# Peptides against a protein of PDB entry 6FBK: the designs that were tried, part 20

Target 1, 90 residues: chain A of PDB entry 6FBK
Amino acid sequence: EDTGVRVELAEEDHGRKSTIALRLWVEDPKKLKGKPKDNGAIEFTFDLEKETPDEVAQEMIESGFFHESDVKIVAKSIRDRVALIQWRRE

## One batch from the design tools (peptide; aimed at target 1 G40 M60)

Design b2_p21_6_s3 (made by RFdiffusion4, then SolubleMPNN; from b2_p21_6, 8 letters changed)
Fold by OpenDDE base, seed 3:
Structure b2_p21_6_s3 (fold): chain B 90 residues (1-90), chain A 21 residues (1-21)
Amino acid sequence: as target 1 above (90 residues)
Amino acid sequence: MKRKFVVLNEEELEELKKLYS
């Protein structure tokens, strides 16, 4: 499912560490209920073993990047990319 | 402790998009 939110690796993944750098931005704002504050991208680290997409999404909401009503769609976008990265590592 | 988020502006993003595809 297309969330309208894109998540990509901000660095090459050598599959050697649990922490990865990610970059997130909105490609289709019509998929979101609220209007994001920024038209750019958000870069952040994600620990594949300790953190969850839902936690990170919540933190993005708290930081004011997205409306609270969009927490699940943001979390899904992160989850989908993380799953893909983990699959590629195997 | 709050997570660190680095913000890129729209112009920076447009340039980076060229690197992905």
Scores: peptide ipSAE 0.721, ipTM 0.932, DockQ to the pose 0.832
OpenDDE base, seeds 1, 2, 4, 5: peptide ipSAE 0.716, 0.721, 0.719, 0.719; ipTM 0.931, 0.932, 0.931, 0.931

Design b2_p21_6_s4 (made by RFdiffusion4, then SolubleMPNN; from b2_p21_6, 8 letters changed)
Fold by OpenDDE base, seed 5:
Structure b2_p21_6_s4 (fold): chain B 90 residues (1-90), chain A 21 residues (1-21)
Amino acid sequence: as target 1 above (90 residues)
Amino acid sequence: MKREFKVLNEEEKLELIKEYS
């Protein structure tokens, strides 16, 4: 499913660390209910073993990057990329 | 604790998109 939000690895994944660096940006703002404050990208770390996409998405909302109504779509975009990374590690 | 987020501007984002293209 196309969320309109893109998430990519900010570093090479050698499958050795539980923590990875990710970059997130909006490709299609029409998919979001709210309007993001900026048109840039967000870089952050994600612990594959300890953290969840929902929690990170909520933290992005609290930081003011997205509207609260878009927490699920943002979480899904992170989840989809994380799933791909984990599948490739197997 | 608040998570640390590094904010990249639109120009930087566009350069990144080119990197993944």
Scores: peptide ipSAE 0.725, ipTM 0.933, DockQ to the pose 0.847
OpenDDE base, seeds 1, 2, 3, 4: peptide ipSAE 0.708, 0.713, 0.713, 0.715; ipTM 0.928, 0.930, 0.930, 0.931

Design b2_p21_7 (made by RFdiffusion4)
Pose (drawn by RFdiffusion4):
Structure b2_p21_7 (pose): chain A 83 residues (1-30, 38-90), chain P 21 residues (1-21)
Amino acid sequence: EDTGVRVELAEEDHGRKSTIALRLWVEDPKDNGAIEFTFDLEKETPDEVAQEMIESGFFHESDVKIVAKSIRDRVALIQWRRE
Amino acid sequence: KKKREFKVHNEEELEEIKEEF
């Protein structure tokens, strides 16, 4: 399927960086803006950041697993491109 | 843990960000 929540890099991926800057926005919901944040790959969880985005007023409380996966896919996509 | 900071970009900035990808 598809999530409709786009999550991309914010800064050039340099490798061997335990923290990465990410941008998140929505194009299909099935603030209306971009959300930039940092993510620690070895420590922080996509579900943790998703909940913070919940507790910060971006999405609904039960819409957490959906946003958590969208971030998770980007984290996965960055590490696969990191071989 | 420290409070996380979110930088929010407006619609015009969002359109610029979309063009990058």

Design b2_p21_7_s1 (made by RFdiffusion4, then SolubleMPNN; from b2_p21_7, 8 letters changed)
Fold by OpenDDE base, seed 3:
Structure b2_p21_7_s1 (fold): chain B 90 residues (1-90), chain A 21 residues (1-21)
Amino acid sequence: as target 1 above (90 residues)
Amino acid sequence: RPKRVFKVLNEEELEELKKLY
């Protein structure tokens, strides 16, 4: 599904630690709130064992990156990438 | 709880990143 939000690894994953660096960029500027305005790219760490995509997405909304109505789209994008990473680690 | 750290890429960093795709 094309959500207009892309999430990828910001570092190589060697499968040795539970934390990973992720990069999220937005293809549709309508989904952006505040900064960044025109082109959005946000990097952050994610703990594969302790954190959930929904929690991180909510924190992004609280930080002012997205509208509350887009929280599920952001969470889905993170979830899809995390699921792929977990699959590759098995 | 402490606020999560989010790094916003600047225009230069984003431009360099786009060259990879």
Scores: peptide ipSAE 0.581, ipTM 0.862, DockQ to the pose 0.597
OpenDDE base, seeds 1, 2, 4, 5: peptide ipSAE 0.543, 0.539, 0.577, 0.581; ipTM 0.840, 0.839, 0.860, 0.861

Design b2_p21_7_s2 (made by RFdiffusion4, then SolubleMPNN; from b2_p21_7, 10 letters changed)
Fold by OpenDDE base, seed 3:
Structure b2_p21_7_s2 (fold): chain B 90 residues (1-90), chain A 21 residues (1-21)
Amino acid sequence: as target 1 above (90 residues)
Amino acid sequence: REKRVFRVLNEAELEELKKLY
């Protein structure tokens, strides 16, 4: 369960829009590529209706934040948070 | 396709964030 990657809401979710602000921070610097180097925290928007965790994770790799071998860990972290958010909205 | 915007937190922001955990 401890993947070294955490995803949190970067804003309060009032359940009124499909887009949310997320913050991904990395506890294990071994998982970081390029910048940030020592500690990592990345914020981004996510459309709950149109986008998938796998797509966003892949875009992070393409942007140079993570190694390709860590894409599934990143995607899982996003997925777990998104699932929790969706559950709370119901 | 259009590149997604990712904002990297600066040192000050990261330090404040760490205080929450």
Scores: peptide ipSAE 0.628, ipTM 0.878, DockQ to the pose 0.600
OpenDDE base, seeds 1, 2, 4, 5: peptide ipSAE 0.621, 0.625, 0.628, 0.624; ipTM 0.876, 0.876, 0.876, 0.875

Design b2_p21_7_s4 (made by RFdiffusion4, then SolubleMPNN; from b2_p21_7 with E5K H9L I17L E19K F21Y)
Fold by OpenDDE base, seed 3:
Structure b2_p21_7_s4 (fold): chain B 90 residues (1-90), chain A 21 residues (1-21)
Amino acid sequence: as target 1 above (90 residues)
Amino acid sequence: KKKRKFKVLNEEELEELKKEY
């Protein structure tokens, strides 16, 4: 599914730590709220053991990056990337 | 709750990112 939101590793993953750096960038400017307005990329850390995509997505909405209606799309994008990373580690 | 740290890429950083695609 092309959600217009992409999540990738912001660092090389050697599979040695539970925390990873992720980068989320938005292709559809309509999904952005506040700054950035036209296009944007957001970097953040994610703990593979302690955190969930839904929690992080909700925090992004609370920080003013996205509309509340897009929380599930953002969460899915993070979840899909995290699942792929975990699959590669196994 | 402690606020999560989010880094927003600036225009220069974003331009460099776009070159990868």
Scores: peptide ipSAE 0.591, ipTM 0.862, DockQ to the pose 0.603
OpenDDE base, seeds 1, 2, 4, 5: peptide ipSAE 0.586, 0.585, 0.591, 0.587; ipTM 0.861, 0.861, 0.862, 0.862

Design b2_p21_8 (made by RFdiffusion4)
Pose (drawn by RFdiffusion4):
Structure b2_p21_8 (pose): chain A 83 residues (1-30, 38-90), chain P 21 residues (1-21)
Amino acid sequence: EDTGVRVELAEEDHGRKSTIALRLWVEDPKDNGAIEFTFDLEKETPDEVAQEMIESGFFHESDVKIVAKSIRDRVALIQWRRE
Amino acid sequence: EKREFKVHDEEKLEEFKEEYD
């Protein structure tokens, strides 16, 4: 399927960086803006950041697994491109 | 520590979309 929540890199991916800057926004919901944040690959969880975005007023409380996966896919996509 | 979220408006979002598309 599709999530409709786009999550992309914020800064050039340099490799061997345990923290990465990400940008998240929504194009299909099936603040209306971009959300920039940092993510620790070896420590932080996509579900943890998703909940924070919940507790910060971006999405609904039960919309957490959906946003958590959208972040997770980007983290996965960055590490696969990292071989 | 609390996380920092940088929230950008619709104009900045359109720039990001053009950059990534």

Design b2_p21_8_s2 (made by RFdiffusion4, then SolubleMPNN; from b2_p21_8, 10 letters changed)
Fold by OpenDDE base, seed 4:
Structure b2_p21_8_s2 (fold): chain B 90 residues (1-90), chain A 21 residues (1-21)
Amino acid sequence: as target 1 above (90 residues)
Amino acid sequence: MKRKFIVLNKEELEELKKEYE
């Protein structure tokens, strides 16, 4: 499903390290229940072995980027991209 | 310890979006 939130690699992935750089932004704010901050994008590192999309999404909410009601949407967006990256590594 | 988030403004994002075209 289209979450309205886009997540992309912020770097080229050679499949050599467990930590990747991701970039996240809102393409369709109407898909969100709350109103996110009017930012461009959020960049962050993600450890494929140690971290979870839900954890990162929660941290984004705590940082004020998204409303708490949208934690699942944000987490799904990250999860979907991470899964794709992992599939490409296999 | 809080996670580091780097915030890009809309102008920066529009420029970066060209990389994904």
Scores: peptide ipSAE 0.714, ipTM 0.925, DockQ to the pose 0.793
OpenDDE base, seeds 1, 2, 3, 5: peptide ipSAE 0.713, 0.713, 0.713, 0.713; ipTM 0.925, 0.925, 0.925, 0.925

Design b2_p21_8_s4 (made by RFdiffusion4, then SolubleMPNN; from b2_p21_8, 9 letters changed)
Fold by OpenDDE base, seed 3:
Structure b2_p21_8_s4 (fold): chain B 90 residues (1-90), chain A 21 residues (1-21)
Amino acid sequence: as target 1 above (90 residues)
Amino acid sequence: MKREFKVLNEEELKKLKEEIE
């Protein structure tokens, strides 16, 4: 399902490290309940073994990038990309 | 401890999209 939020690798993944760099941005704001703080992208690191999409999404809300009502849609977008990355590593 | 986020502006994102596609 299209979340309206896009997540991509910010670097080439060689499958050597548990930590990866990701970039996240909104492509369809109509999918969100709130209006994002800014138009643009957010770059961040994600530990595939230690961290969860829900935790990162919560931290994005705390930083003011998204409205609290959109935490689940943001978490899903991260989860979907992380799953793809992990599948490609196998 | 608060997570560090790097913010790219709209122009930077536009350039990024052009490189991806």
Scores: peptide ipSAE 0.703, ipTM 0.920, DockQ to the pose 0.798
OpenDDE base, seeds 1, 2, 4, 5: peptide ipSAE 0.700, 0.702, 0.676, 0.699; ipTM 0.920, 0.920, 0.908, 0.919

## One batch from the design tools (peptide; aimed at target 1 E43 T45 S63)

Design b2_p22_1 (made by RFdiffusion4)
Pose (drawn by RFdiffusion4):
Order: structure tokens, then sequence, then C-alpha cells
Structure b2_p22_1 (pose): chain A 83 residues (1-30, 38-90), chain P 22 residues (1-22)
């Protein structure tokens, strides 16, 4: 399927960087803006950041697993491109 | 990339809203 939540890199991916800057926004919901944040790959969880975005007023409380996966896919996509 | 007309919301280390650029 599709999530409709786009999560992309914010800074050039340099490799060997335990923290990455990401940008998240929504195009299909099936603040209306971009959300930039940092993510620690070896420590932080996509579900943890998703909940913080919940507790910060971006999405609904039960919309957490969906946003968590959208971040997770980007983290996965960055590490696969990292071989 | 996001559409250029959208606000940019920047989060601090605690993943809270630190800055909004409109």
Amino acid sequence: EDTGVRVELAEEDHGRKSTIALRLWVEDPKDNGAIEFTFDLEKETPDEVAQEMIESGFFHESDVKIVAKSIRDRVALIQWRRE
Amino acid sequence: SPPSHLPVIKLDEEKKVAEVIK
C-alpha cells in the first residue's frame, strides 16, 4: 500500500553519522506544513518520534503507528542505500 | 521535497516545536 506521509533527508547523507536530519510532510491523509527533526538511528525509534509528533499537535493520537512507519521506511531506505 | 509555499516546522532535541518559518 501507501502511507501518504513523505519523509525525506534534510541534510546530505554523509554516512557514518549516527544522527540524521529528516523532513516529514503529508500529501494524502487517507499545521499543513513540513516538519524537520533529527533522528538517531542506533538509539531513537520511529514510534518514539511519532508519539512526540502526536504530543506536539501534528497528528491524532491513534495515528501514531502510521507516522511511525513512514519515518521507519525512510530510516530503512537510508540504511539500504547505505548498504 | 515539500511544496515551497508550506510552513516549515523545526523541532528541538525533545522533538518539540522550536521554530516555525512561514

Design b2_p22_1_s1 (made by RFdiffusion4, then SolubleMPNN; from b2_p22_1, 8 letters changed)
Fold by OpenDDE base, seed 5:
Structure b2_p22_1_s1 (fold): chain B 90 residues (1-90), chain A 22 residues (1-22)
Amino acid sequence: as target 1 above (90 residues)
Amino acid sequence: SPPPELPVIILNEEHKVEKVIR
């Protein structure tokens, strides 16, 4: 599914750490209910063992980056990338 | 890739704003 939000690695992943650096940005704002801030990208770390896409997305909502109604599509964007990274590690 | 002319927001471990790169 095309969420309109892209998430990619902000650093090379050698599969050695439980944490990864990610970069998130909006490609298609029409997919979102709210209007995102005029940012180029959001860079953050994600702990593959301790964190969930839903919790991280919620924290981004609390910071005001997205509307609360868009938490699920933001979470899905993170989840899809994380799942892909984990698949490549296995 | 993201738009190069727009700011990059760096989040801390709590996923709150730590730094803005303009």
Scores: peptide ipSAE 0.729, ipTM 0.943, DockQ to the pose 0.888
OpenDDE base, seeds 1, 2, 3, 4: peptide ipSAE 0.722, 0.729, 0.718, 0.717; ipTM 0.940, 0.943, 0.939, 0.939

Design b2_p22_1_s2 (made by RFdiffusion4, then SolubleMPNN; from b2_p22_1, 12 letters changed)
Fold by OpenDDE base, seed 1:
Structure b2_p22_1_s2 (fold): chain B 90 residues (1-90), chain A 22 residues (1-22)
Amino acid sequence: as target 1 above (90 residues)
Amino acid sequence: GPPPDRPIIILNENHKVEKVIR
């Protein structure tokens, strides 16, 4: 499903670290219930072993980057990208 | 909102660094 939110690697992944840098931005704001904080992108680290997309998404909401109503959309976007990264590492 | 649990790099529309929140 197209969430309207894109998540990409912010760095080249060599498959050697448990932490990765992600870039996240809204591609289609009409798919969100709320209005995001900024019109650009955000970059942040994600620990593949210790963190979950839901937890990180909730953190982003608490920090004010997204409306609470969009936590699941943000989490799904992160989850989908993380899954692809993990599959590539195999 | 409160400061994030991790550093967040904010990029502009052209994906250039605009701000870093810690």
Scores: peptide ipSAE 0.702, ipTM 0.929, DockQ to the pose 0.112
OpenDDE base, seeds 2, 3, 4, 5: peptide ipSAE 0.692, 0.693, 0.698, 0.698; ipTM 0.928, 0.927, 0.928, 0.928

Design b2_p22_1_s3 (made by RFdiffusion4, then SolubleMPNN; from b2_p22_1, 9 letters changed)
Fold by OpenDDE base, seed 1:
Structure b2_p22_1_s3 (fold): chain B 90 residues (1-90), chain A 22 residues (1-22)
Amino acid sequence: as target 1 above (90 residues)
Amino acid sequence: GPPPSLPVIILDENHKVEKVIR
C-alpha cells in the first residue's frame, strides 16, 4: 500500500549489524491527515532487535515531524521497509 | 533516494534531532 511516505536504506545493508540506517521522507503529503512541519528527509538508526516501527513513529511525533493522527501511516511505512530488509537477510 | 534538494535531518539514538543539513 502506498502510504505517501517513503523509507529507504541510508546505507548498504550487508546483514551484519542489528542496526540499520534508514531515510524517511514524504512523497505524497495528500495522503497524510496532518501537514509535516519539515519537507526534508529524516535519517535515523533502527535497531532490528530492540525497536518497533510504532515506537519509532511515536518518537517522531514527539519530535514534531508528523501530526499525531499520522502515527500509524508513518509506522506502517517503516514496518514495510524493515520487513523487506529482514526478508532479504534470510 | 530522496531528491538532493531536500534537507536532511539526522536523528540521534532517541530519534530526536541531532543535526540538520540544508
Scores: peptide ipSAE 0.676, ipTM 0.918, DockQ to the pose 0.917
OpenDDE base, seeds 2, 3, 4, 5: peptide ipSAE 0.672, 0.629, 0.667, 0.662; ipTM 0.915, 0.901, 0.914, 0.907

Design b2_p22_1_s4 (made by RFdiffusion4, then SolubleMPNN; from b2_p22_1, 10 letters changed)
Fold by OpenDDE base, seed 3:
Structure b2_p22_1_s4 (fold): chain B 90 residues (1-90), chain A 22 residues (1-22)
Amino acid sequence: as target 1 above (90 residues)
Amino acid sequence: GPPPSLPIIILDENHKVKKVLK
């Protein structure tokens, strides 16, 4: 489903590291209950072996980027991109 | 939907703000 939150690789992935660089931004703010302060992007690393989308999303909320009610939609956006990247890695 | 704009907020390993690119 279209979460309204877009997550893309911030670097080329050659499948050599367990950590990937991602960039996240709100593409359709209507999909969120909260109202992000700006239309910027968040760039972060994600450890494919150690981290979970839910925990990362929660940390973003703790930093004030998203409303607590949007944790699951943010987490899903990260999860979907991560799953796709892992699939491409075989 | 609108494309991303500045700033780009870079998070550290704990996903807290590390730096902001404007």
Scores: peptide ipSAE 0.671, ipTM 0.918, DockQ to the pose 0.684
OpenDDE base, seeds 1, 2, 4, 5: peptide ipSAE 0.669, 0.670, 0.663, 0.668; ipTM 0.918, 0.918, 0.915, 0.917

Design b2_p22_2 (made by RFdiffusion4)
Pose (drawn by RFdiffusion4):
Structure b2_p22_2 (pose): chain A 83 residues (1-30, 38-90), chain P 22 residues (1-22)
Amino acid sequence: EDTGVRVELAEEDHGRKSTIALRLWVEDPKDNGAIEFTFDLEKETPDEVAQEMIESGFFHESDVKIVAKSIRDRVALIQWRRE
Amino acid sequence: SPPSHLPRFLFDKETKTYTRLP
């Protein structure tokens, strides 16, 4: 399927960086803006950041697993491109 | 990258707050 939540890199991926800057926005919902944040790959969880975005007023409380996966896919996509 | 017509926000996870960027 598709999530409709786009999560992309914010800064050039340099490798061997335990923290990465990400940008998240929505194109299909099936603030209306971009959200930039940092993510620690070895420590922080996509679900943790998703909940914070919940507790910050971006999405609904039960819309957490969806946003958590969208972030997770980007984290996965960055690490697979990191071999 | 996000579409240029969208506002941007810097999200602070520690405070669970965000700032709209110019």

Design b2_p22_2_s1 (made by RFdiffusion4, then SolubleMPNN; from b2_p22_2, 6 letters changed)
Fold by OpenDDE base, seed 4:
Structure b2_p22_2_s1 (fold): chain B 90 residues (1-90), chain A 22 residues (1-22)
Amino acid sequence: as target 1 above (90 residues)
Amino acid sequence: MPPPSLPRYRFDKKTKTYTRLP
């Protein structure tokens, strides 16, 4: 499902590190329940062994960048990309 | 990739702060 939020690798993944660099941005703001604080792209690291998409999404909400009502949509966007990356590594 | 005109930020999950990237 199209969440309106795009998440992609910010660097090439050679499948060697447990930590990857991701980039997240809003492609279709109409899909969100609230309005993000900024229209920019967010780059962040993600530890495939220690972190979860839901935890990272919660941290972004707590920071105030996204509306609290959009925590699930942000988490799903990260989850879908992470799952795809892990699939390619297998 | 996002439009090049959009600002870019580095998110620090520990401090929950954003640093604007050049």
Scores: peptide ipSAE 0.716, ipTM 0.927, DockQ to the pose 0.829
OpenDDE base, seeds 1, 2, 3, 5: peptide ipSAE 0.713, 0.712, 0.713, 0.713; ipTM 0.927, 0.927, 0.927, 0.927

Design b2_p22_2_s2 (made by RFdiffusion4, then SolubleMPNN; from b2_p22_2 with S1M S4P H5E F9Y L10K)
Fold by OpenDDE base, seed 4:
Order: C-alpha cells, then structure tokens, then sequence
Structure b2_p22_2_s2 (fold): chain B 90 residues (1-90), chain A 22 residues (1-22)
C-alpha cells in the first residue's frame, strides 16, 4: 500500500553494521490525516537490532513534526523500508 | 531522492529535536 511517505537509505548499505542512515519525506500529503509542520526531508539513524519502526515513529510524533493521527502511516513507511533492507542483506 | 528544493533536517531521537542541514 502507498502510504504517501517515502523512506530510503541516506547512505550505501554494505550490510556490515546494525545502524543505518535513513531519509524520510512526504510525497503525497493527501494520504496523511493531518498536516506535517514542515515539508522537508528528515534524516535519522536506525538501529536494526535495538529499535523498532513504531518506536521511531512515536518519537517523531512526540516531537510534533507529524500529526498524532499519522503515527501508523509513518511507522509503516519505516517498517516497509527496513524489511526491504533486511531482505537484501540475506 | 527527495526534491532538492526541500529543506533537510537531522532528527535526534534522544532529544527529539531537528537540526536543519545546509
């Protein structure tokens, strides 16, 4: 499903470390229930061993960048990309 | 890749703050 939010690697993944750099931005704001504070792209680290997409999404919501109603959309976007990265590593 | 005209931020999950990137 198209969440309207895109997440990609911000760096090349050689599959050597558990921490990766990701970049997240909104492609289709109509898919969101609320409106983000800004239309920019967000870069952040993600620990494949210690963090979960839901936790990171919640942290972004708590910071106020995204509306609270969009936590599931943000989490799914991160989850889908992380899953793809993990599959590529195997 | 996002459009080049979009602002870029680094999100610190621990402090929950955003730093605008040049």
Amino acid sequence: as target 1 above (90 residues)
Amino acid sequence: MPPPELPRYKFDKETKTYTRLP
Scores: peptide ipSAE 0.702, ipTM 0.925, DockQ to the pose 0.842
OpenDDE base, seeds 1, 2, 3, 5: peptide ipSAE 0.701, 0.699, 0.696, 0.697; ipTM 0.925, 0.925, 0.924, 0.924

Design b2_p22_2_s3 (made by RFdiffusion4, then SolubleMPNN; from b2_p22_2, 7 letters changed)
Fold by OpenDDE base, seed 4:
Structure b2_p22_2_s3 (fold): chain B 90 residues (1-90), chain A 22 residues (1-22)
Amino acid sequence: as target 1 above (90 residues)
Amino acid sequence: GPPPSLPRYRFNKETKTYERLP
């Protein structure tokens, strides 16, 4: 499913660290239920061992950057990218 | 990657704030 939200590695992954750098941005705002605070790209760290996509998505919602109704979309976008990264490491 | 015209931010999960990147 195309969530309209893109998540990519912000740095090259050598498969050595549990923490990775990600970049998230809205590619198609029409797929969101609400409107984000800004159209900018967000960089953030993600600990593959300690964090979950849902937790990080919730934190972004609580910060007010995204509308509360879009938590599932944000979480899914992060989850899909993280899963892909993990598959490549294995 | 994202369009170069987009502003860039660093999300601090501890403080839940955003830092504008140059």
Scores: peptide ipSAE 0.711, ipTM 0.930, DockQ to the pose 0.839
OpenDDE base, seeds 1, 2, 3, 5: peptide ipSAE 0.708, 0.705, 0.708, 0.705; ipTM 0.929, 0.929, 0.929, 0.928

Design b2_p22_2_s4 (made by RFdiffusion4, then SolubleMPNN; from b2_p22_2 with S1A S4A F9Y L10R)
Fold by OpenDDE base, seed 3:
Structure b2_p22_2_s4 (fold): chain B 90 residues (1-90), chain A 22 residues (1-22)
Amino acid sequence: as target 1 above (90 residues)
Amino acid sequence: APPAHLPRYRFDKETKTYTRLP
């Protein structure tokens, strides 16, 4: 499913670290329920062993960047990218 | 990669704040 939110690696992944850098931005704003605080790209770290997409998404929502109703969309976007990265590492 | 004209931010999950990147 196309969430309208894009998540990509912000750095090259050599499969050596548990922590990766991700970049998230809105590609199709009409798929969001609310309007984000800013139309920008967000860079953040993600620990593949300790963190979950849902937790990180919730933190972004709590910070106020995205509308609270879009937590599921943000979480799914992160989850899908993380799953792909994990698959490629195997 | 995101469009080059978009602002870029670093999200600090501990403080839940955003820092504008150059």
Scores: peptide ipSAE 0.744, ipTM 0.940, DockQ to the pose 0.862
OpenDDE base, seeds 1, 2, 4, 5: peptide ipSAE 0.742, 0.744, 0.744, 0.742; ipTM 0.939, 0.940, 0.939, 0.940

Design b2_p22_3 (made by RFdiffusion4)
Pose (drawn by RFdiffusion4):
Structure b2_p22_3 (pose): chain A 83 residues (1-30, 38-90), chain P 22 residues (1-22)
Amino acid sequence: EDTGVRVELAEEDHGRKSTIALRLWVEDPKDNGAIEFTFDLEKETPDEVAQEMIESGFFHESDVKIVAKSIRDRVALIQWRRE
Amino acid sequence: THEHTRFVHTEKRTFKVTTHEH
């Protein structure tokens, strides 16, 4: 399927960086803006950041697993491109 | 087009939010 939540890199991926800057926005919901944040790959969880975005007023409380996966896919996509 | 930026501060992190107004 598709999530409709786009999560992309914010800064050039340099490798061997335990923290990465990301940008999240929505195009299909099936603040209306971009959300930039940092993510620690070895420590922080996509579900943790998703909940924070919940507790910060971006999405609904039960819309957490959806946003958590969208971030997770980007983290996965970054690490696969990191081989 | 005008860009508006705000920051959401939490105990662990800061979210930078940018929205567009026309």

Design b2_p22_3_s1 (made by RFdiffusion4, then SolubleMPNN; from b2_p22_3, 10 letters changed)
Fold by OpenDDE base, seed 5:
Structure b2_p22_3_s1 (fold): chain B 90 residues (1-90), chain A 22 residues (1-22)
Amino acid sequence: as target 1 above (90 residues)
Amino acid sequence: VEEIVSEVKTEKRTFKVTTFRE
């Protein structure tokens, strides 16, 4: 389902390392239960081997980027993009 | 539109935050 949150590569992925750079932003705020702090984007690294979308989403909640009720939506958005990246890596 | 760039650091990583303001 459409999460209303978009996640894309912040840089070109050459498929050589486990760490990737991602950019996340709210595309449709109506899909969120809470209101984001500000309009903008968040760029961050993600380790494909060591980290999980749920953990990173929780970090964002703790940092005040999103409401706690939206942790699963954020996590799903990250997960979906990560899966796509991994599929593309074959 | 003004673009404001800042960083939020956690124990595990740094979040680069870009905010757009009028």
Scores: peptide ipSAE 0.749, ipTM 0.929, DockQ to the pose 0.896
OpenDDE base, seeds 1, 2, 3, 4: peptide ipSAE 0.749, 0.749, 0.749, 0.749; ipTM 0.929, 0.929, 0.929, 0.928

Design b2_p22_3_s2 (made by RFdiffusion4, then SolubleMPNN; from b2_p22_3, 12 letters changed)
Fold by OpenDDE base, seed 3:
Structure b2_p22_3_s2 (fold): chain B 90 residues (1-90), chain A 22 residues (1-22)
Amino acid sequence: as target 1 above (90 residues)
Amino acid sequence: MEEIVERVETEKRTFIVTRVVE
Protein backbone atom coordinates (compact mmCIF):
# COMPACT_ATOMS: atom_id res chain seq x y z
CA GLU B 1 0.00 0.00 0.00
CA ASP B 2 2.67 2.51 1.05
CA THR B 3 4.85 2.95 -2.02
CA GLY B 4 7.11 5.57 -0.49
CA VAL B 5 6.06 7.89 -3.32
CA ARG B 6 3.45 10.55 -2.66
CA VAL B 7 1.11 12.10 -5.21
CA GLU B 8 -1.20 15.02 -4.48
CA LEU B 9 -3.30 17.51 -6.38
CA ALA B 10 -1.24 20.55 -7.29
CA GLU B 11 -4.41 22.63 -7.62
CA GLU B 12 -7.99 22.62 -6.41
CA ASP B 13 -10.17 20.13 -8.26
CA HIS B 14 -13.64 21.48 -9.00
CA GLY B 15 -14.55 18.47 -11.12
CA ARG B 16 -15.12 20.57 -14.22
CA LYS B 17 -12.44 19.25 -16.54
CA SER B 18 -10.74 15.94 -17.27
CA THR B 19 -7.26 17.43 -16.97
CA ILE B 20 -5.79 17.86 -13.49
CA ALA B 21 -2.46 19.01 -12.09
CA LEU B 22 -0.53 16.58 -9.90
CA ARG B 23 2.59 16.85 -7.75
CA LEU B 24 4.77 13.82 -7.05
CA TRP B 25 7.70 13.35 -4.65
CA VAL B 26 9.55 10.63 -2.76
CA GLU B 27 8.82 10.32 0.94
CA ASP B 28 10.69 7.08 1.61
CA PRO B 29 13.53 6.38 -0.84
CA LYS B 30 14.20 3.04 0.87
CA LYS B 31 11.16 1.61 -0.88
CA LEU B 32 12.63 2.30 -4.30
CA LYS B 33 15.20 0.07 -5.96
CA GLY B 34 17.00 2.98 -7.55
CA LYS B 35 17.91 6.43 -6.29
CA PRO B 36 15.80 9.22 -7.78
CA LYS B 37 17.76 11.84 -9.70
CA ASP B 38 16.20 14.72 -7.77
CA ASN B 39 15.21 15.28 -4.16
CA GLY B 40 12.36 17.69 -4.84
CA ALA B 41 8.99 17.34 -6.54
CA ILE B 42 7.62 16.85 -10.04
CA GLU B 43 4.49 18.67 -11.18
CA PHE B 44 2.58 17.58 -14.27
CA THR B 45 -0.84 17.45 -15.91
CA PHE B 46 -2.88 14.27 -16.18
CA ASP B 47 -5.91 13.62 -18.38
CA LEU B 48 -8.34 11.45 -16.40
CA GLU B 49 -10.07 10.27 -19.57
CA LYS B 50 -7.23 9.74 -22.04
CA GLU B 51 -4.12 8.80 -20.06
CA THR B 52 -3.06 5.98 -17.75
CA PRO B 53 -0.73 5.93 -14.72
CA ASP B 54 1.49 3.36 -16.42
CA GLU B 55 2.02 5.56 -19.46
CA VAL B 56 2.92 8.60 -17.38
CA ALA B 57 5.24 6.54 -15.19
CA GLN B 58 7.02 5.34 -18.33
CA GLU B 59 7.49 8.95 -19.42
CA MET B 60 9.12 9.72 -16.08
CA ILE B 61 11.48 6.77 -16.43
CA GLU B 62 12.40 7.82 -19.96
CA SER B 63 13.07 11.32 -18.65
CA GLY B 64 15.47 9.89 -16.08
CA PHE B 65 13.53 10.79 -12.94
CA PHE B 66 13.47 7.23 -11.64
CA HIS B 67 15.20 3.91 -12.27
CA GLU B 68 13.42 1.65 -14.75
CA SER B 69 12.96 -0.97 -12.02
CA ASP B 70 10.69 1.42 -10.14
CA VAL B 71 8.18 2.06 -12.92
CA LYS B 72 5.48 -0.03 -11.24
CA ILE B 73 5.93 1.72 -7.91
CA VAL B 74 5.59 5.12 -9.56
CA ALA B 75 2.59 3.99 -11.62
CA LYS B 76 0.85 2.62 -8.52
CA SER B 77 1.36 5.90 -6.68
CA ILE B 78 -0.25 7.84 -9.50
CA ARG B 79 -3.03 5.28 -9.89
CA ASP B 80 -3.94 5.39 -6.21
CA ARG B 81 -4.25 9.18 -6.22
CA VAL B 82 -6.19 9.21 -9.48
CA ALA B 83 -8.62 6.65 -8.07
CA LEU B 84 -9.26 8.82 -5.02
CA ILE B 85 -9.88 11.85 -7.22
CA GLN B 86 -12.31 9.92 -9.42
CA TRP B 87 -14.19 8.57 -6.40
CA ARG B 88 -14.52 12.03 -4.89
CA ARG B 89 -15.91 13.38 -8.15
CA GLU B 90 -18.81 10.91 -8.05
CA MET A 1 17.62 25.78 1.53
CA GLU A 2 16.96 27.06 -1.98
CA GLU A 3 14.77 25.73 -4.75
CA ILE A 4 15.61 25.51 -8.43
CA VAL A 5 12.82 25.02 -10.94
CA GLU A 6 13.40 23.30 -14.26
CA ARG A 7 11.09 22.38 -17.12
CA VAL A 8 11.52 18.98 -18.73
CA GLU A 9 9.72 18.37 -22.01
CA THR A 10 8.49 15.01 -23.29
CA GLU A 11 6.43 14.04 -26.32
CA LYS A 12 3.20 14.46 -24.36
CA ARG A 13 3.78 16.91 -21.54
CA THR A 14 5.98 19.22 -19.57
CA PHE A 15 7.30 18.21 -16.17
CA ILE A 16 8.04 21.05 -13.78
CA VAL A 17 10.85 19.84 -11.55
CA THR A 18 11.73 21.52 -8.28
CA ARG A 19 15.14 20.71 -6.83
CA VAL A 20 16.16 21.45 -3.26
CA VAL A 21 19.68 22.80 -2.91
CA GLU A 22 21.64 23.59 0.24
Scores: peptide ipSAE 0.737, ipTM 0.922, DockQ to the pose 0.903
OpenDDE base, seeds 1, 2, 4, 5: peptide ipSAE 0.736, 0.736, 0.737, 0.736; ipTM 0.921, 0.921, 0.922, 0.921

